# Designs tried in a protein design run: peptides against a protein of PDB entry 5HB3. Part 43

Target 1, 150 residues: chain A of PDB entry 5HB3
Amino acid sequence: RQMQDRCMSEYNQRIRNAPEGSIDPFRMACYKIIGRCDLSNRSLDGLQTDVNDWIWLQFNLARETDRSLELAGESYGLAELQASIREIGLKHFPKTAAEDTNGSFGMFFYLQILAGMFEQAIAYLYPFSYVDAVHFAIALTYYGLLRPVD

## One batch from the design tools (peptide; aimed at target 1 H92 L111)

Design b1_p27_4 (made by RFdiffusion4)
Pose (drawn by RFdiffusion4):
Structure b1_p27_4 (pose): chain A 150 residues (1-150), chain P 27 residues (1-27)
Amino acid sequence: as target 1 above (150 residues)
Amino acid sequence: DDVVNNFLDTLDEKLDELRDEFTEMLM
């Protein structure tokens, strides 16, 4: 309780609203991670990072809590992470084979798998490669990670 | 199992090749 309050306030007063270019980029990153400060802007600004660093951060900041009472601020769990993955899909990735030339649909499938969006990930992949979709569904069904129809 | 591993190998290759494109798209 104490540390979350001190860390959150410290970050807002003496880092976010501090002189720009004065605070170490990595230090700001360490506070965002350790204190989960500013869950509204889950980026690694000021660092030489790639898409994998961005993905990692989304999961790193995610935490699951019992759905019974409030959290300090807005919650950020698997549900909110999935909602974010969905919109990235509509905005940046194709749905039909005609919209894809480079083989990028695989990235969105990969993202949906990471987020546990198993039903949606298989349904998304089937039009691009039914063979791989069929077998990945077999792998998931074997462990019980695919909700079948009655 | 072999089909899934082959798909994952191809996917890894595509993710390495298109990493800059995905970085520009998503970040």

Design b1_p27_4_s1 (made by RFdiffusion4, then SolubleMPNN; from b1_p27_4, 13 letters changed)
Fold by OpenDDE base, seed 3:
Structure b1_p27_4_s1 (fold): chain B 150 residues (1-150), chain A 27 residues (1-27)
Amino acid sequence: as target 1 above (150 residues)
Amino acid sequence: DEVVEEFLKKLEKKFEELKEEFTKLLM
């Protein structure tokens, strides 16, 4: 708790008071990750990151904590992560095979699987790749992760 | 058990391929 408080203090102080361009993005990233600072901005500003880095960050920041102990608006758990993935899907990924010009549907499928959105992932994959959707559905059902509709 | 393990390995490989293929699309 003391370390987290120190990280938050340093993070906030630097964001508010540091001259423009003087902020070390790696240091800020460390404070964000360790201290879970500024959960409304879940990105590593000033760093070149890929989708894997982004996903890694989201899962590291996500915590199932007692919401009563968190400041209003700073709660970020699995439900909020899943909501973010849904929003990203709506904005940046193809809805149908006809819209898929670069084969990016697989990435959105992957994101949904990582977030435990198994039913939605299979439903999304089905029109793009029927065979793969069936294979994943069988596997997920075998492990008890997919609930078949009775 | 062996069939299941082989299937899981195949799925793992597919996930890694998807990860590699689409990493460049979002950033």
Scores: peptide ipSAE 0.017, ipTM 0.379, DockQ to the pose 0.263
OpenDDE base, seeds 1, 2, 4, 5: peptide ipSAE 0.007, 0.012, 0.014, 0.016; ipTM 0.307, 0.309, 0.353, 0.389; seeds 1, 2, 5 fail the geometry check

Design b1_p27_4_s2 (made by RFdiffusion4, then SolubleMPNN; from b1_p27_4, 15 letters changed)
Fold by OpenDDE base, seed 5:
Structure b1_p27_4_s2 (fold): chain B 150 residues (1-150), chain A 27 residues (1-27)
Amino acid sequence: as target 1 above (150 residues)
Amino acid sequence: SEVVERFLEKLKELFERLKEEFTKLLM
């Protein structure tokens, strides 16, 4: 908590007082990641990141913490992340194989797996790739991550 | 190679849209 408060203080100070273009983006990134500063902005300004970096950042910031210790309005856990993924899925990803023109179904499957939405992920993958869905289902069941449905 | 590049560009575009959506959902 003490470190978080210090990070927040430094982060806000630099955002407010630093001359334009003088902010060290790496330092700001550290404050965001370690101090969980400004969770409403889950991007790293001034840094060029690839898709893997972005994914890592999203899931890193989506931590389950004691809600009582977080600032009001700044809580972001697994439930919120899962809700976000669900909403994004409805808007931006194909629902059927016929709708898939660019092969993006795999990305949505991947996001669901990362978020622990295993049952939904398998159900989603099934119409796109039956064989892969079965293999993943077997593996997830083996590790106790997937509950077989009756 | 060209097919792969086009596919990667589409994925990149999709991720850019995802970033925007995630940002909106947090506000």
Scores: peptide ipSAE 0.021, ipTM 0.464, DockQ to the pose 0.074
OpenDDE base, seeds 1, 2, 3, 4: peptide ipSAE 0.015, 0.018, 0.020, 0.018; ipTM 0.398, 0.413, 0.446, 0.413; seed 4 fails the geometry check

Design b1_p27_4_s3 (made by RFdiffusion4, then SolubleMPNN; from b1_p27_4, 13 letters changed)
Fold by OpenDDE base, seed 3:
Structure b1_p27_4_s3 (fold): chain B 150 residues (1-150), chain A 27 residues (1-27)
Amino acid sequence: as target 1 above (150 residues)
Amino acid sequence: DEVVEEFLKELEKKFEELKEKFTELLM
Protein backbone atom coordinates (compact mmCIF):
# COMPACT_ATOMS: atom_id res chain seq x y z
CA ARG B 1 0.00 0.00 0.00
CA GLN B 2 2.82 2.40 0.79
CA MET B 3 4.52 1.65 -2.51
CA GLN B 4 1.30 2.16 -4.43
CA ASP B 5 0.71 5.49 -2.72
CA ARG B 6 4.24 6.61 -3.54
CA CYS B 7 3.82 5.60 -7.18
CA MET B 8 0.54 7.48 -7.42
CA SER B 9 2.03 10.57 -5.81
CA GLU B 10 5.05 10.59 -8.12
CA TYR B 11 2.93 9.88 -11.18
CA ASN B 12 0.51 12.70 -10.47
CA GLN B 13 3.27 15.13 -9.56
CA ARG B 14 5.17 14.47 -12.78
CA ILE B 15 2.10 14.71 -15.01
CA ARG B 16 1.10 18.03 -13.48
CA ASN B 17 4.43 19.71 -12.85
CA ALA B 18 7.04 18.25 -15.17
CA PRO B 19 8.26 20.51 -17.97
CA GLU B 20 7.00 19.53 -21.40
CA GLY B 21 9.25 16.93 -22.99
CA SER B 22 11.08 16.06 -19.78
CA ILE B 23 8.93 13.10 -18.82
CA ASP B 24 10.62 9.71 -19.08
CA PRO B 25 7.96 7.47 -20.64
CA PHE B 26 9.51 4.31 -19.20
CA ARG B 27 9.39 5.69 -15.68
CA MET B 28 5.79 6.73 -16.16
CA ALA B 29 4.99 3.27 -17.47
CA CYS B 30 6.49 1.74 -14.33
CA TYR B 31 4.36 3.96 -12.10
CA LYS B 32 1.26 3.15 -14.12
CA ILE B 33 1.79 -0.60 -13.96
CA ILE B 34 2.99 -0.89 -10.36
CA GLY B 35 0.77 1.79 -8.90
CA ARG B 36 -2.21 1.27 -11.22
CA CYS B 37 -2.21 5.00 -11.81
CA ASP B 38 -4.76 6.81 -13.97
CA LEU B 39 -6.83 3.76 -14.90
CA SER B 40 -8.95 5.94 -17.19
CA ASN B 41 -5.98 6.05 -19.57
CA ARG B 42 -4.93 2.44 -20.12
CA SER B 43 -2.08 3.10 -22.55
CA LEU B 44 1.67 3.58 -22.35
CA ASP B 45 2.04 7.10 -23.68
CA GLY B 46 5.29 7.94 -25.42
CA LEU B 47 6.25 4.30 -25.96
CA GLN B 48 6.13 2.31 -29.15
CA THR B 49 3.89 -0.59 -28.26
CA ASP B 50 2.26 -3.36 -30.25
CA VAL B 51 -1.05 -5.14 -29.77
CA ASN B 52 0.56 -7.70 -27.44
CA ASP B 53 1.86 -4.95 -25.18
CA TRP B 54 -1.60 -3.41 -25.11
CA ILE B 55 -3.24 -6.73 -24.24
CA TRP B 56 -0.65 -7.41 -21.55
CA LEU B 57 -1.23 -3.98 -20.03
CA GLN B 58 -5.02 -4.39 -19.96
CA PHE B 59 -4.82 -7.68 -18.08
CA ASN B 60 -2.18 -6.43 -15.65
CA LEU B 61 -4.27 -3.38 -14.79
CA ALA B 62 -7.51 -5.33 -14.45
CA ARG B 63 -8.04 -6.42 -10.85
CA GLU B 64 -11.00 -7.52 -8.84
CA THR B 65 -10.48 -5.33 -5.80
CA ASP B 66 -12.77 -4.03 -3.14
CA ARG B 67 -14.33 -1.01 -4.80
CA SER B 68 -14.38 0.74 -1.45
CA LEU B 69 -10.59 0.94 -1.56
CA GLU B 70 -10.40 2.43 -5.03
CA LEU B 71 -10.87 6.06 -5.90
CA ALA B 72 -14.29 6.85 -7.30
CA GLY B 73 -14.41 6.13 -11.03
CA GLU B 74 -11.12 4.23 -11.15
CA SER B 75 -12.41 0.71 -10.76
CA TYR B 76 -11.09 -1.55 -13.50
CA GLY B 77 -11.85 -5.24 -13.34
CA LEU B 78 -12.70 -8.03 -15.76
CA ALA B 79 -16.13 -6.57 -16.53
CA GLU B 80 -14.64 -3.24 -17.59
CA LEU B 81 -12.00 -5.01 -19.67
CA GLN B 82 -14.70 -7.03 -21.43
CA ALA B 83 -16.66 -3.86 -22.10
CA SER B 84 -13.56 -2.25 -23.61
CA ILE B 85 -12.98 -5.26 -25.87
CA ARG B 86 -16.59 -5.08 -27.08
CA GLU B 87 -16.16 -1.41 -27.93
CA ILE B 88 -12.88 -2.02 -29.75
CA GLY B 89 -14.52 -4.82 -31.70
CA LEU B 90 -17.32 -2.58 -32.87
CA LYS B 91 -14.91 0.13 -34.01
CA HIS B 92 -11.88 -1.64 -35.39
CA PHE B 93 -12.76 -5.18 -36.44
CA PRO B 94 -14.88 -6.63 -39.25
CA LYS B 95 -18.44 -7.56 -38.40
CA THR B 96 -18.92 -9.84 -41.40
CA ALA B 97 -16.74 -11.90 -43.70
CA ALA B 98 -17.48 -9.43 -46.49
CA GLU B 99 -15.87 -6.63 -44.45
CA ASP B 100 -12.75 -8.65 -43.70
CA THR B 101 -10.01 -7.45 -46.04
CA ASN B 102 -6.99 -8.30 -43.90
CA GLY B 103 -8.11 -11.37 -41.99
CA SER B 104 -8.19 -9.37 -38.77
CA PHE B 105 -11.20 -11.27 -37.42
CA GLY B 106 -8.82 -13.74 -35.79
CA MET B 107 -7.31 -11.06 -33.57
CA PHE B 108 -10.70 -10.02 -32.23
CA PHE B 109 -11.57 -13.66 -31.64
CA TYR B 110 -8.30 -14.00 -29.70
CA LEU B 111 -9.08 -10.93 -27.57
CA GLN B 112 -12.51 -12.30 -26.66
CA ILE B 113 -11.04 -15.67 -25.69
CA LEU B 114 -8.42 -14.03 -23.45
CA ALA B 115 -11.13 -11.99 -21.75
CA GLY B 116 -13.26 -15.08 -21.07
CA MET B 117 -15.97 -14.03 -23.52
CA PHE B 118 -16.24 -17.58 -24.85
CA GLU B 119 -19.84 -17.59 -26.08
CA GLN B 120 -19.38 -14.27 -27.86
CA ALA B 121 -16.06 -15.39 -29.33
CA ILE B 122 -17.57 -18.54 -30.85
CA ALA B 123 -20.58 -16.63 -32.14
CA TYR B 124 -18.26 -14.08 -33.74
CA LEU B 125 -15.94 -16.65 -35.32
CA TYR B 126 -18.74 -18.80 -36.75
CA PRO B 127 -19.48 -16.74 -39.90
CA PHE B 128 -15.76 -16.28 -40.66
CA SER B 129 -14.58 -19.84 -40.10
CA TYR B 130 -17.21 -22.47 -39.43
CA VAL B 131 -14.75 -25.33 -38.94
CA ASP B 132 -12.57 -23.42 -36.47
CA ALA B 133 -15.61 -22.22 -34.54
CA VAL B 134 -16.82 -25.80 -34.11
CA HIS B 135 -13.38 -26.99 -33.00
CA PHE B 136 -13.03 -24.23 -30.41
CA ALA B 137 -16.60 -24.80 -29.22
CA ILE B 138 -15.86 -28.49 -28.64
CA ALA B 139 -12.67 -27.68 -26.75
CA LEU B 140 -14.28 -24.99 -24.61
CA THR B 141 -17.19 -27.28 -23.79
CA TYR B 142 -14.81 -30.09 -22.86
CA TYR B 143 -13.11 -27.82 -20.32
CA GLY B 144 -16.43 -26.52 -18.99
CA LEU B 145 -15.79 -22.99 -20.22
CA LEU B 146 -18.62 -22.89 -22.76
CA ARG B 147 -22.15 -23.28 -21.48
CA PRO B 148 -24.25 -24.93 -24.14
CA VAL B 149 -27.73 -23.52 -24.37
CA ASP B 150 -30.17 -26.27 -23.20
CA ASP A 1 -5.89 -38.18 -23.11
CA GLU A 2 -3.42 -38.30 -25.97
CA VAL A 3 -6.04 -37.10 -28.44
CA VAL A 4 -6.95 -34.22 -26.15
CA GLU A 5 -3.31 -33.24 -25.68
CA GLU A 6 -2.73 -33.23 -29.42
CA PHE A 7 -5.82 -31.13 -29.94
CA LEU A 8 -4.66 -28.63 -27.31
CA LYS A 9 -1.26 -28.35 -28.96
CA GLU A 10 -2.94 -27.61 -32.26
CA LEU A 11 -5.05 -24.91 -30.64
CA GLU A 12 -1.98 -23.38 -29.00
CA LYS A 13 -0.29 -23.28 -32.39
CA LYS A 14 -3.30 -21.56 -33.93
CA PHE A 15 -3.31 -18.94 -31.18
CA GLU A 16 0.39 -18.23 -31.66
CA GLU A 17 -0.14 -17.87 -35.40
CA LEU A 18 -2.99 -15.43 -34.82
CA LYS A 19 -0.90 -13.48 -32.34
CA GLU A 20 1.96 -13.15 -34.80
CA LYS A 21 -0.18 -12.42 -37.85
CA PHE A 22 -2.11 -9.54 -36.34
CA THR A 23 0.53 -7.85 -34.16
CA GLU A 24 0.89 -5.11 -36.77
CA LEU A 25 -2.81 -4.41 -37.30
CA LEU A 26 -3.65 -2.29 -34.26
CA MET A 27 -0.43 -0.27 -33.85
Scores: peptide ipSAE 0.020, ipTM 0.440, DockQ to the pose 0.268
OpenDDE base, seeds 1, 2, 4, 5: peptide ipSAE 0.019, 0.017, 0.018, 0.021; ipTM 0.442, 0.360, 0.422, 0.451; seeds 2, 5 fail the geometry check

Design b1_p27_4_s4 (made by RFdiffusion4, then SolubleMPNN; from b1_p27_4, 16 letters changed)
Fold by OpenDDE base, seed 5:
Structure b1_p27_4_s4 (fold): chain B 150 residues (1-150), chain A 27 residues (1-27)
Amino acid sequence: as target 1 above (150 residues)
Amino acid sequence: SKIVEEFLKRLKKLFEELKEEFTKLLM
C-alpha cells in the first residue's frame, strides 16, 4: 500500500509538473502498473506496444479488489475487462465468416477465452471453425468451464 | 488427458496462425 501510494503521488506529480518532453514513458508505465494509476487510461502513452503487450497490461490491471479500496477512485476488474472485449468485438472484429478477410476472428476468440467468456467464445468461433469450436467445447466442458445448457 | 492434449494442440495452432494477422486494432 505504501508503494502504491508513492507511485500514485509520483505519477500525479510528474504528470502535472514535469517539463514538456522530460517525462520518461517507461517510468510512467512502471507507476501505472505497480501503482495502478489512472485506470481509466489502460494504455502506455509514449511507448510502442503490440497486441501481446496490450493483453498483458489489461489482465495485469484487471484486479478483483474491493472498489472502495481503489486509490485511483476507479475500479477495473474482470467484469470491466469483459465489457471492453465485447465492445471491441462489436467494433473491430468480424461477426460472420463472410466478414472475415484477414482471419482476425481467432484473435477475438483468443481474447474471449482469456477473459473467461467461454460460452460466448465457442458461440463466436462456431461459424468460423466448426471443428475447432466442437473440440474446444468438449475440452471446456470436461473442465467444467462451459455450461452448454445455459 | 487426451482431450486436454488435443485442446492445447488446436489452441496453439489457432493462435499462432492467427496472432500475426492482428493489425493493431486495439492500439
Scores: peptide ipSAE 0.018, ipTM 0.404, DockQ to the pose 0.358
OpenDDE base, seeds 1, 2, 3, 4: peptide ipSAE 0.017, 0.014, 0.017, 0.017; ipTM 0.368, 0.348, 0.465, 0.480

Design b1_p27_5 (made by RFdiffusion4)
Pose (drawn by RFdiffusion4):
Structure b1_p27_5 (pose): chain A 150 residues (1-150), chain P 27 residues (1-27)
Amino acid sequence: as target 1 above (150 residues)
Amino acid sequence: SVVDSFLDRLSTKLDELRDYFTSLLME
């Protein structure tokens, strides 16, 4: 309780609202991770990072809590992470094979799998490659990670 | 074997298109 309060306040007063270009970029990153500061802006600004670093951070900052009482601030768990993956899908990725030329649909399928969006990931992949969708569904069904119809 | 082949192809595409996905999702 103490450390979360001290770390959150320290980050707001003496880092976010501090002179720009003064604070080490990695240090700000260490505070965002350790203290889960500013879950509203889950980016790694000031660092030479790629899409995999961005993806990692989304999961790294995610935490699951019993759905019984409040958290300090806004919650960020698998549910909120999935909601974010869904909007990235509509905005940046195609739904039909006609919209895809470079083979990028695989990235969104990969994102949905990471987020545990198994039903949606298989349904998304089938139009691009029914063979791979069929077998990935078999792999998931074997371990019980695919909700079938009654 | 089919799933492993799909994952190999996916890994190749993610390596080849990493800069494209960085520009797409981070900018």

Design b1_p27_5_s1 (made by RFdiffusion4, then SolubleMPNN; from b1_p27_5, 15 letters changed)
Fold by OpenDDE base, seed 3:
Structure b1_p27_5_s1 (fold): chain B 150 residues (1-150), chain A 27 residues (1-27)
Amino acid sequence: as target 1 above (150 residues)
Amino acid sequence: SIVEEFLKKLKELFEKLKEEFTKLLME
């Protein structure tokens, strides 16, 4: 807790007092990831990142910890991430093969799998690729990750 | 190439995704 408080203090001081663009982006990233600072901003400013880096960041920041031990506004768990993925899916990803113009269904499937949304992922993949959906369902069931329905 | 076009579209989608997440967190 002492380390976290010190980290938060330094982070806030630098954000508020340092000239724009003068802060080392890697240092700020460390404050965010390790110190859990400013979790309302789920990006690494000043760093070149791709979709994989961004996804990695989201999952690292999505801790399932006791919220009573966290500062107000600094709690964002897996459940919230899953909800966000659902909302984004409704807006930006195809629902059927006919809507898939850029082949992005696979990315949404991947996001759901990473987020532990296994049942939803399989259900989503089914209309796009029956064979793949069945294969993944079998594999997930084998490893005890998918709850089969009678 | 088809690969380059796909990557470009993916990048655009990624940027939209980031924007949407930002909006959700600010609400």
Scores: peptide ipSAE 0.025, ipTM 0.464, DockQ to the pose 0.075
OpenDDE base, seeds 1, 2, 4, 5: peptide ipSAE 0.021, 0.023, 0.021, 0.024; ipTM 0.450, 0.476, 0.442, 0.468

Design b1_p27_5_s2 (made by RFdiffusion4, then SolubleMPNN; from b1_p27_5, 13 letters changed)
Fold by OpenDDE base, seed 5:
Structure b1_p27_5_s2 (fold): chain B 150 residues (1-150), chain A 27 residues (1-27)
Amino acid sequence: as target 1 above (150 residues)
Amino acid sequence: SVVEEFLKRLKELFEKLKEEFTKLLME
């Protein structure tokens, strides 16, 4: 908490007082990641990120705890992230194998897995790749991550 | 190549995802 407060203070100071173009983007990134500063802005200004870096950032900034337990003034929890992924899925990803023309189902499956949406991920994958869905289901069950159907 | 085209499509999709996430965070 003390470290987080220091990060917030320094972050705000730099944003307000630093000459234009003099702010080290890596330092600001550290404040954002460690201090959870300015969570409404999920990009890192001045830094080029690839797909993996961006995804990593989103999931690290997302909390696995409820909003009520968030220590920072700004919060974007796992639940909100999962909701966003679901919404994006409805808009941009195929619902059936017949709709899949470019193999993008795998990316949505991957996003769901990263977000801990294991049951939904398996259910989604099943019509696209039966064998893979079964294998992932077995593995996830083995590690206690998949809930059996009651 | 088929692989290059596939990767291009995935990149485009990723950019759309970034846009959607950003939009959702601003709401």
Scores: peptide ipSAE 0.025, ipTM 0.541, DockQ to the pose 0.081
OpenDDE base, seeds 1, 2, 3, 4: peptide ipSAE 0.018, 0.024, 0.022, 0.018; ipTM 0.379, 0.517, 0.413, 0.401

Design b1_p27_5_s3 (made by RFdiffusion4, then SolubleMPNN; from b1_p27_5, 13 letters changed)
Fold by OpenDDE base, seed 3:
Structure b1_p27_5_s3 (fold): chain B 150 residues (1-150), chain A 27 residues (1-27)
Amino acid sequence: as target 1 above (150 residues)
Amino acid sequence: DVVERFLKKLKERLERLREEFTKLLME
């Protein structure tokens, strides 16, 4: 707790007071990861990252805790992560095979699976790759992860 | 054992998809 508070304090101080462009992005990343501060901004600014780094960070920061233990507006759990994935999907990924200009549908499928959005993932994958969708559906059903719809 | 092998193959396929599309997502 003490370390977390210190990280949060340092993070906030640097964000407010550091000269523009002088902030060490690695240090700020450490504060964010360890202190879980400024959860409204769940990115590592100033660092070259890929989708793996991004999704890793999301899961690292996500907590299923009592909201009373978090500051207002800083609650971030699985539900919020799923909402973020959904939003990203709407903005950046093809909705249908006809819209797939770069073949990126698989990445969105992957993100949904990681976030536990199994029904949505299968539904999304189906028009792009029927065979794969069926196989994943079978596997997910076997493990009790896919819920049948009435 | 059959199910385990099947699941393993699916996991491997998923990882390949991750690798293939990572670059595209960041473009």
Scores: peptide ipSAE 0.025, ipTM 0.441, DockQ to the pose 0.219
OpenDDE base, seeds 1, 2, 4, 5: peptide ipSAE 0.021, 0.022, 0.023, 0.020; ipTM 0.411, 0.419, 0.440, 0.431; seeds 1, 2 fail the geometry check

Design b1_p27_5_s4 (made by RFdiffusion4, then SolubleMPNN; from b1_p27_5, 12 letters changed)
Fold by OpenDDE base, seed 3:
Structure b1_p27_5_s4 (fold): chain B 150 residues (1-150), chain A 27 residues (1-27)
Amino acid sequence: as target 1 above (150 residues)
Amino acid sequence: SVVEEFLERLKKRLEELKEKFTELLMK
């Protein structure tokens, strides 16, 4: 608790008082991950990252605990992560095969699977790759992870 | 065993999709 309080104090001080561009992005990342500072901003600004780094960060920050017990004073769980992925999908990924110019549909499918959005993932994949969608649907159903629609 | 092998193939396919488009997504 004491360490977390120190992290939060330093993080807030630097964000508010430091000149723009002068903050060490690695230090700020440490405060965010270890101290759980500013969970509303779930990005690593100033660092070269890819989708793997992003998704790793999301899962590290996500907590399925009682909000009253959250030391950071902010709550971020699986539901919020899923909402974020939905928003990213709407903004940055193709909605139909006709919109897919670079084949990026697979990445969005991947993100949905990681977040446990199985029904939505299969529904999304179906128009892009029928065969893959069927295979994943069979596997997910077998393990009781897919809820068939009536 | 058959189911496990099938799942491993699917995992591999998923990883391939991830690796293929990682650079494109962040470009």
Scores: peptide ipSAE 0.026, ipTM 0.464, DockQ to the pose 0.252
OpenDDE base, seeds 1, 2, 4, 5: peptide ipSAE 0.019, 0.012, 0.020, 0.020; ipTM 0.410, 0.340, 0.486, 0.495

Design b1_p27_6 (made by RFdiffusion4)
Pose (drawn by RFdiffusion4):
Structure b1_p27_6 (pose): chain A 150 residues (1-150), chain P 27 residues (1-27)
Amino acid sequence: as target 1 above (150 residues)
Amino acid sequence: TFHDALLDRLEEYRELGAPVVNDKLLA
């Protein structure tokens, strides 16, 4: 309780609203991670990072809490992470084979798998490669990670 | 062997797709 309050306030007053270019980029990153400060802007600004660093941060900041009472601020769990993955799909990735030339659909399928969006990930992949979709579904069904129809 | 082949396919999908959307996801 104490540390979350001190860390959150310290980050807002003495880092976010501090002189720009003065605070170490990695230090701001360490506070965002350790204190989960500013869950509204989950980026690694000021660092030489790639898409995998961005993906990692989304999950790193995600935490699951019992759905019974409030959290300090807005919650950020698997549900919110999935909602974010969905919009990235509509905005940046194709749905039909005709929209894809480079083989990038695989990245969105990978993202959906990471987020546990198993039903949606298999349905998304089938039009691009039904063979791989069929077998990934077999792998998931074997462990019980695919909700079948009645 | 079956699970390894799926895991290699899944990694290949990531490796092909990651450079395509790198600048879009970081924008």

Design b1_p27_6_s1 (made by RFdiffusion4, then SolubleMPNN; from b1_p27_6, 13 letters changed)
Fold by OpenDDE base, seed 3:
Structure b1_p27_6_s1 (fold): chain B 150 residues (1-150), chain A 27 residues (1-27)
Amino acid sequence: as target 1 above (150 residues)
Amino acid sequence: DFLKKLEEKIEEYWKKGAPVVNEKLLS
């Protein structure tokens, strides 16, 4: 806790007092990841990142903790992660097969799977690839991850 | 082998989608 408190203090001081662009982005990233500082901003500004880095960060920061235990009074768990995935889907991925121009639908399917949104993932994939959707549904059902349709 | 096939499909999906998302992240 002492380390986390120190990280939070240093992070806040630097964010408020340091000139723009003067802070090492890597150091700020360390404060965020280790100290869980400013969880409302789940991006690593100033660093060249890709989708792999993004997804890694999201899952690293997502924790099921009591809000009372968070120093910043912020919470970021699975529900918030799922909300983020939904938002990304709405902004950047096709909603229907007719909208698919580059075949990126599969990635959004996988993001939903990673986030535990199994039913939604299968439902999403179905109109794009019936065969794949069936195969994944079988697998998910076998492992007890897919709920039966009522 | 069935699960391996699914894994390969996931990898395919990821490789195809990653450039698209990367482009959006840089925007």
Scores: peptide ipSAE 0.277, ipTM 0.828, DockQ to the pose 0.694
OpenDDE base, seeds 1, 2, 4, 5: peptide ipSAE 0.266, 0.265, 0.265, 0.276; ipTM 0.826, 0.826, 0.825, 0.831

Design b1_p27_6_s2 (made by RFdiffusion4, then SolubleMPNN; from b1_p27_6, 14 letters changed)
Fold by OpenDDE base, seed 2:
Structure b1_p27_6_s2 (fold): chain B 150 residues (1-150), chain A 27 residues (1-27)
Amino acid sequence: as target 1 above (150 residues)
Amino acid sequence: DFLKKLQEKIEEYWKKGAPVINEKLLS
């Protein structure tokens, strides 16, 4: 907590006072991750990143906690993460099997799983791969994560 | 063994999807 407070303070100071282009992207990234600063901007500008880094950051920043206790004054929880994933799905992933050209559907399925959107994930996967959907459904049901449809 | 197969499937999904998303979101 002490570290977080310090990070937040320094982040705010640098964002406000640093000359344009002078901010160390790596340092700012550290402040964002550790200090949870500027949660409305969940990207690492100025750094070479890939989808793995992006996803890691999204899930790292997501917290299931009392929003009133959020030190940064901004909150980012599971609901927001799920909303983000839905948005990404709508924009960048095939909606139907007929739209699948690159085989990327599975990744969106997995993103939904990671975000706890189990029913939606299975429903999404089903038209792309019946067998895979069944297998994952069995597993999720076994662990009590999926509610079977009557 | 069953869970291992599922893990392999996830890895396959990721392998296919990651390049696509990198191209669309981060480039």
Scores: peptide ipSAE 0.327, ipTM 0.863, DockQ to the pose 0.757
OpenDDE base, seeds 1, 3, 4, 5: peptide ipSAE 0.305, 0.308, 0.309, 0.301; ipTM 0.849, 0.848, 0.852, 0.844

Design b1_p27_6_s3 (made by RFdiffusion4, then SolubleMPNN; from b1_p27_6, 9 letters changed)
Fold by OpenDDE base, seed 4:
Structure b1_p27_6_s3 (fold): chain B 150 residues (1-150), chain A 27 residues (1-27)
Amino acid sequence: as target 1 above (150 residues)
Amino acid sequence: SFLQKLLDRIKEYWEKGAPVVNEKLLA
């Protein structure tokens, strides 16, 4: 908490006193991750990041906290992450098997799984890979994460 | 194991999709 308070304090000070974009991207990342500052902007401009970095960041930022205890005054939890994943899906991933050219559908499937969107993930995967969808459905059902169909 | 096979499939999905998504992110 002490570090979080410090990060938040420094972030607020720098935002007031520094031009936009002048803050070191790595420092900004620290402010976001530790201080949970400006969670509405979850991209790290100025850093060379890839999808691994992106997903790592999203899940680290996605915390369910009591609003009364949130120092930053804003919340970013699982629901918001799920919404973000949906948006990314619409923007960057094939919606139908006919649109699949690069086989990236599996990644979106996995993103949904990671975010706990199990039913949606299986439904999405099914038209791309029937066999995989069935296997994952079985597994998810076994672990109590997917409700079996009657 | 069955679970391991599924995990391997996930890995394959990720490895296949990551380059595509990265291209979009870097574009």
Scores: peptide ipSAE 0.346, ipTM 0.858, DockQ to the pose 0.645
OpenDDE base, seeds 1, 2, 3, 5: peptide ipSAE 0.333, 0.344, 0.344, 0.337; ipTM 0.853, 0.858, 0.855, 0.853

Design b1_p27_6_s4 (made by RFdiffusion4, then SolubleMPNN; from b1_p27_6, 12 letters changed)
Fold by OpenDDE base, seed 3:
Structure b1_p27_6_s4 (fold): chain B 150 residues (1-150), chain A 27 residues (1-27)
Amino acid sequence: as target 1 above (150 residues)
Amino acid sequence: SFLKKLQEKIEKYWELGAPVVNEKLLS
């Protein structure tokens, strides 16, 4: 906690006093990850990142913790991550097979799987690839992760 | 194995979708 407290202190000081853009992006990333500072902003500005980095960051920041114990006064858990994935899906991924122009539907399927949205993931994949949807459904059911819709 | 085949499918899905996310989400 001592390290986290120091990170929070430094972050707060710098965000208040430092000129815009003067904070080293890597240092800012450290404050974000270690200190859990400013969890409402889950981007790493000023760093060259890709989807792998983005996914890694989202899942590392998504913690099931009691908000009262969070030093930042903010909480970001699985529910918030799931909400973010839903929003991404609505904006950037095809909703139907007819909208699929680049085969990116599988990525959104996988994001939902990673976020534990198993039923939604299978339902989404089904109209794009029946065979794949069945195969994944079998696997998820075998491991007790898929429940029938009520 | 069956699980290995599923892994390969996921890898393919990731390969196809990564450029979309990189372009649209991270811009």
Scores: peptide ipSAE 0.282, ipTM 0.836, DockQ to the pose 0.772
OpenDDE base, seeds 1, 2, 4, 5: peptide ipSAE 0.274, 0.279, 0.277, 0.266; ipTM 0.832, 0.834, 0.831, 0.825

Design b1_p27_7 (made by RFdiffusion4)
Pose (drawn by RFdiffusion4):
Structure b1_p27_7 (pose): chain A 150 residues (1-150), chain P 27 residues (1-27)
Amino acid sequence: as target 1 above (150 residues)
Amino acid sequence: SMDYYLDKLDEYRENGADYFQEKLDEE
């Protein structure tokens, strides 16, 4: 309780609202991770990072809590992470094979799998490659990670 | 095999990583 308060306040006063270009980029990153500061802006600004670093951060900052009481601030768990993956899908990725030329649909399928969006990931992949979708569904069903119809 | 599925997922990721990075830079 103490450390979360001190770390959150320290980050707001002495880092976010501090002179720009003065604070080490990695240090700001260490505070965002350790203290989960500013869950509203989950980016790694000031660092040479790629899409995999961004993805990692989304999951790294995610935490699951019992759905019974409040958290300090806004919650960020698998549910909120999935909601974020869904909008990235509509905005940046195609739904039909006609919209895809480079083979990028695989990235969104990969994102949905990471987030545990198994039903949506298989349904998304089938139009691009029914063979792979059929067999990935078999792999998931074997371990019980695919909700079937009654 | 499990290795086949993991390699396939990694192939899918690699085929789309540069494309998705470009979208993130545009934002």

Design b1_p27_7_s2 (made by RFdiffusion4, then SolubleMPNN; from b1_p27_7, 13 letters changed)
Fold by OpenDDE base, seed 5:
Structure b1_p27_7_s2 (fold): chain B 150 residues (1-150), chain A 27 residues (1-27)
Amino acid sequence: as target 1 above (150 residues)
Amino acid sequence: SLEELLKKLKEYWEKGKSYLQEFLDKE
């Protein structure tokens, strides 16, 4: 907490006083990750990142914290991450088997699974691969992660 | 088995990561 507070304070001060582009991108990344500053911008400007880094960042920032206890002015939890993934799905991934031309559906399924969106993930996967969907459904149910339909 | 399912997930990742990277680069 002390570290986070300090990072946030420094971030605010530097953003206010430093010329644009003068802040070390790595330092800025630290402020974002540790200080949870500017969570609405979930990118690391000035740094080369790949998809692995992107996913890591999304989940790292999506802390399971009480919003009321969030030190930063902004909050970003699992719910927000899930919303983001939904949005990504709507924009960039096939919605039906007919739209799938490159097999990218599996990636969206993967993202949903990572985000704990199990019911939605299974529902999404089913029209693309019913066999896989059933297998995952059975397993997720076994581990208590999938809720049966009432 | 769980291992088989994890393997499938890995396959989905491997097949789709380039696609995800592509649109991330465009944003």
Scores: peptide ipSAE 0.336, ipTM 0.865, DockQ to the pose 0.772
OpenDDE base, seeds 1, 2, 3, 4: peptide ipSAE 0.309, 0.319, 0.325, 0.332; ipTM 0.853, 0.857, 0.860, 0.863

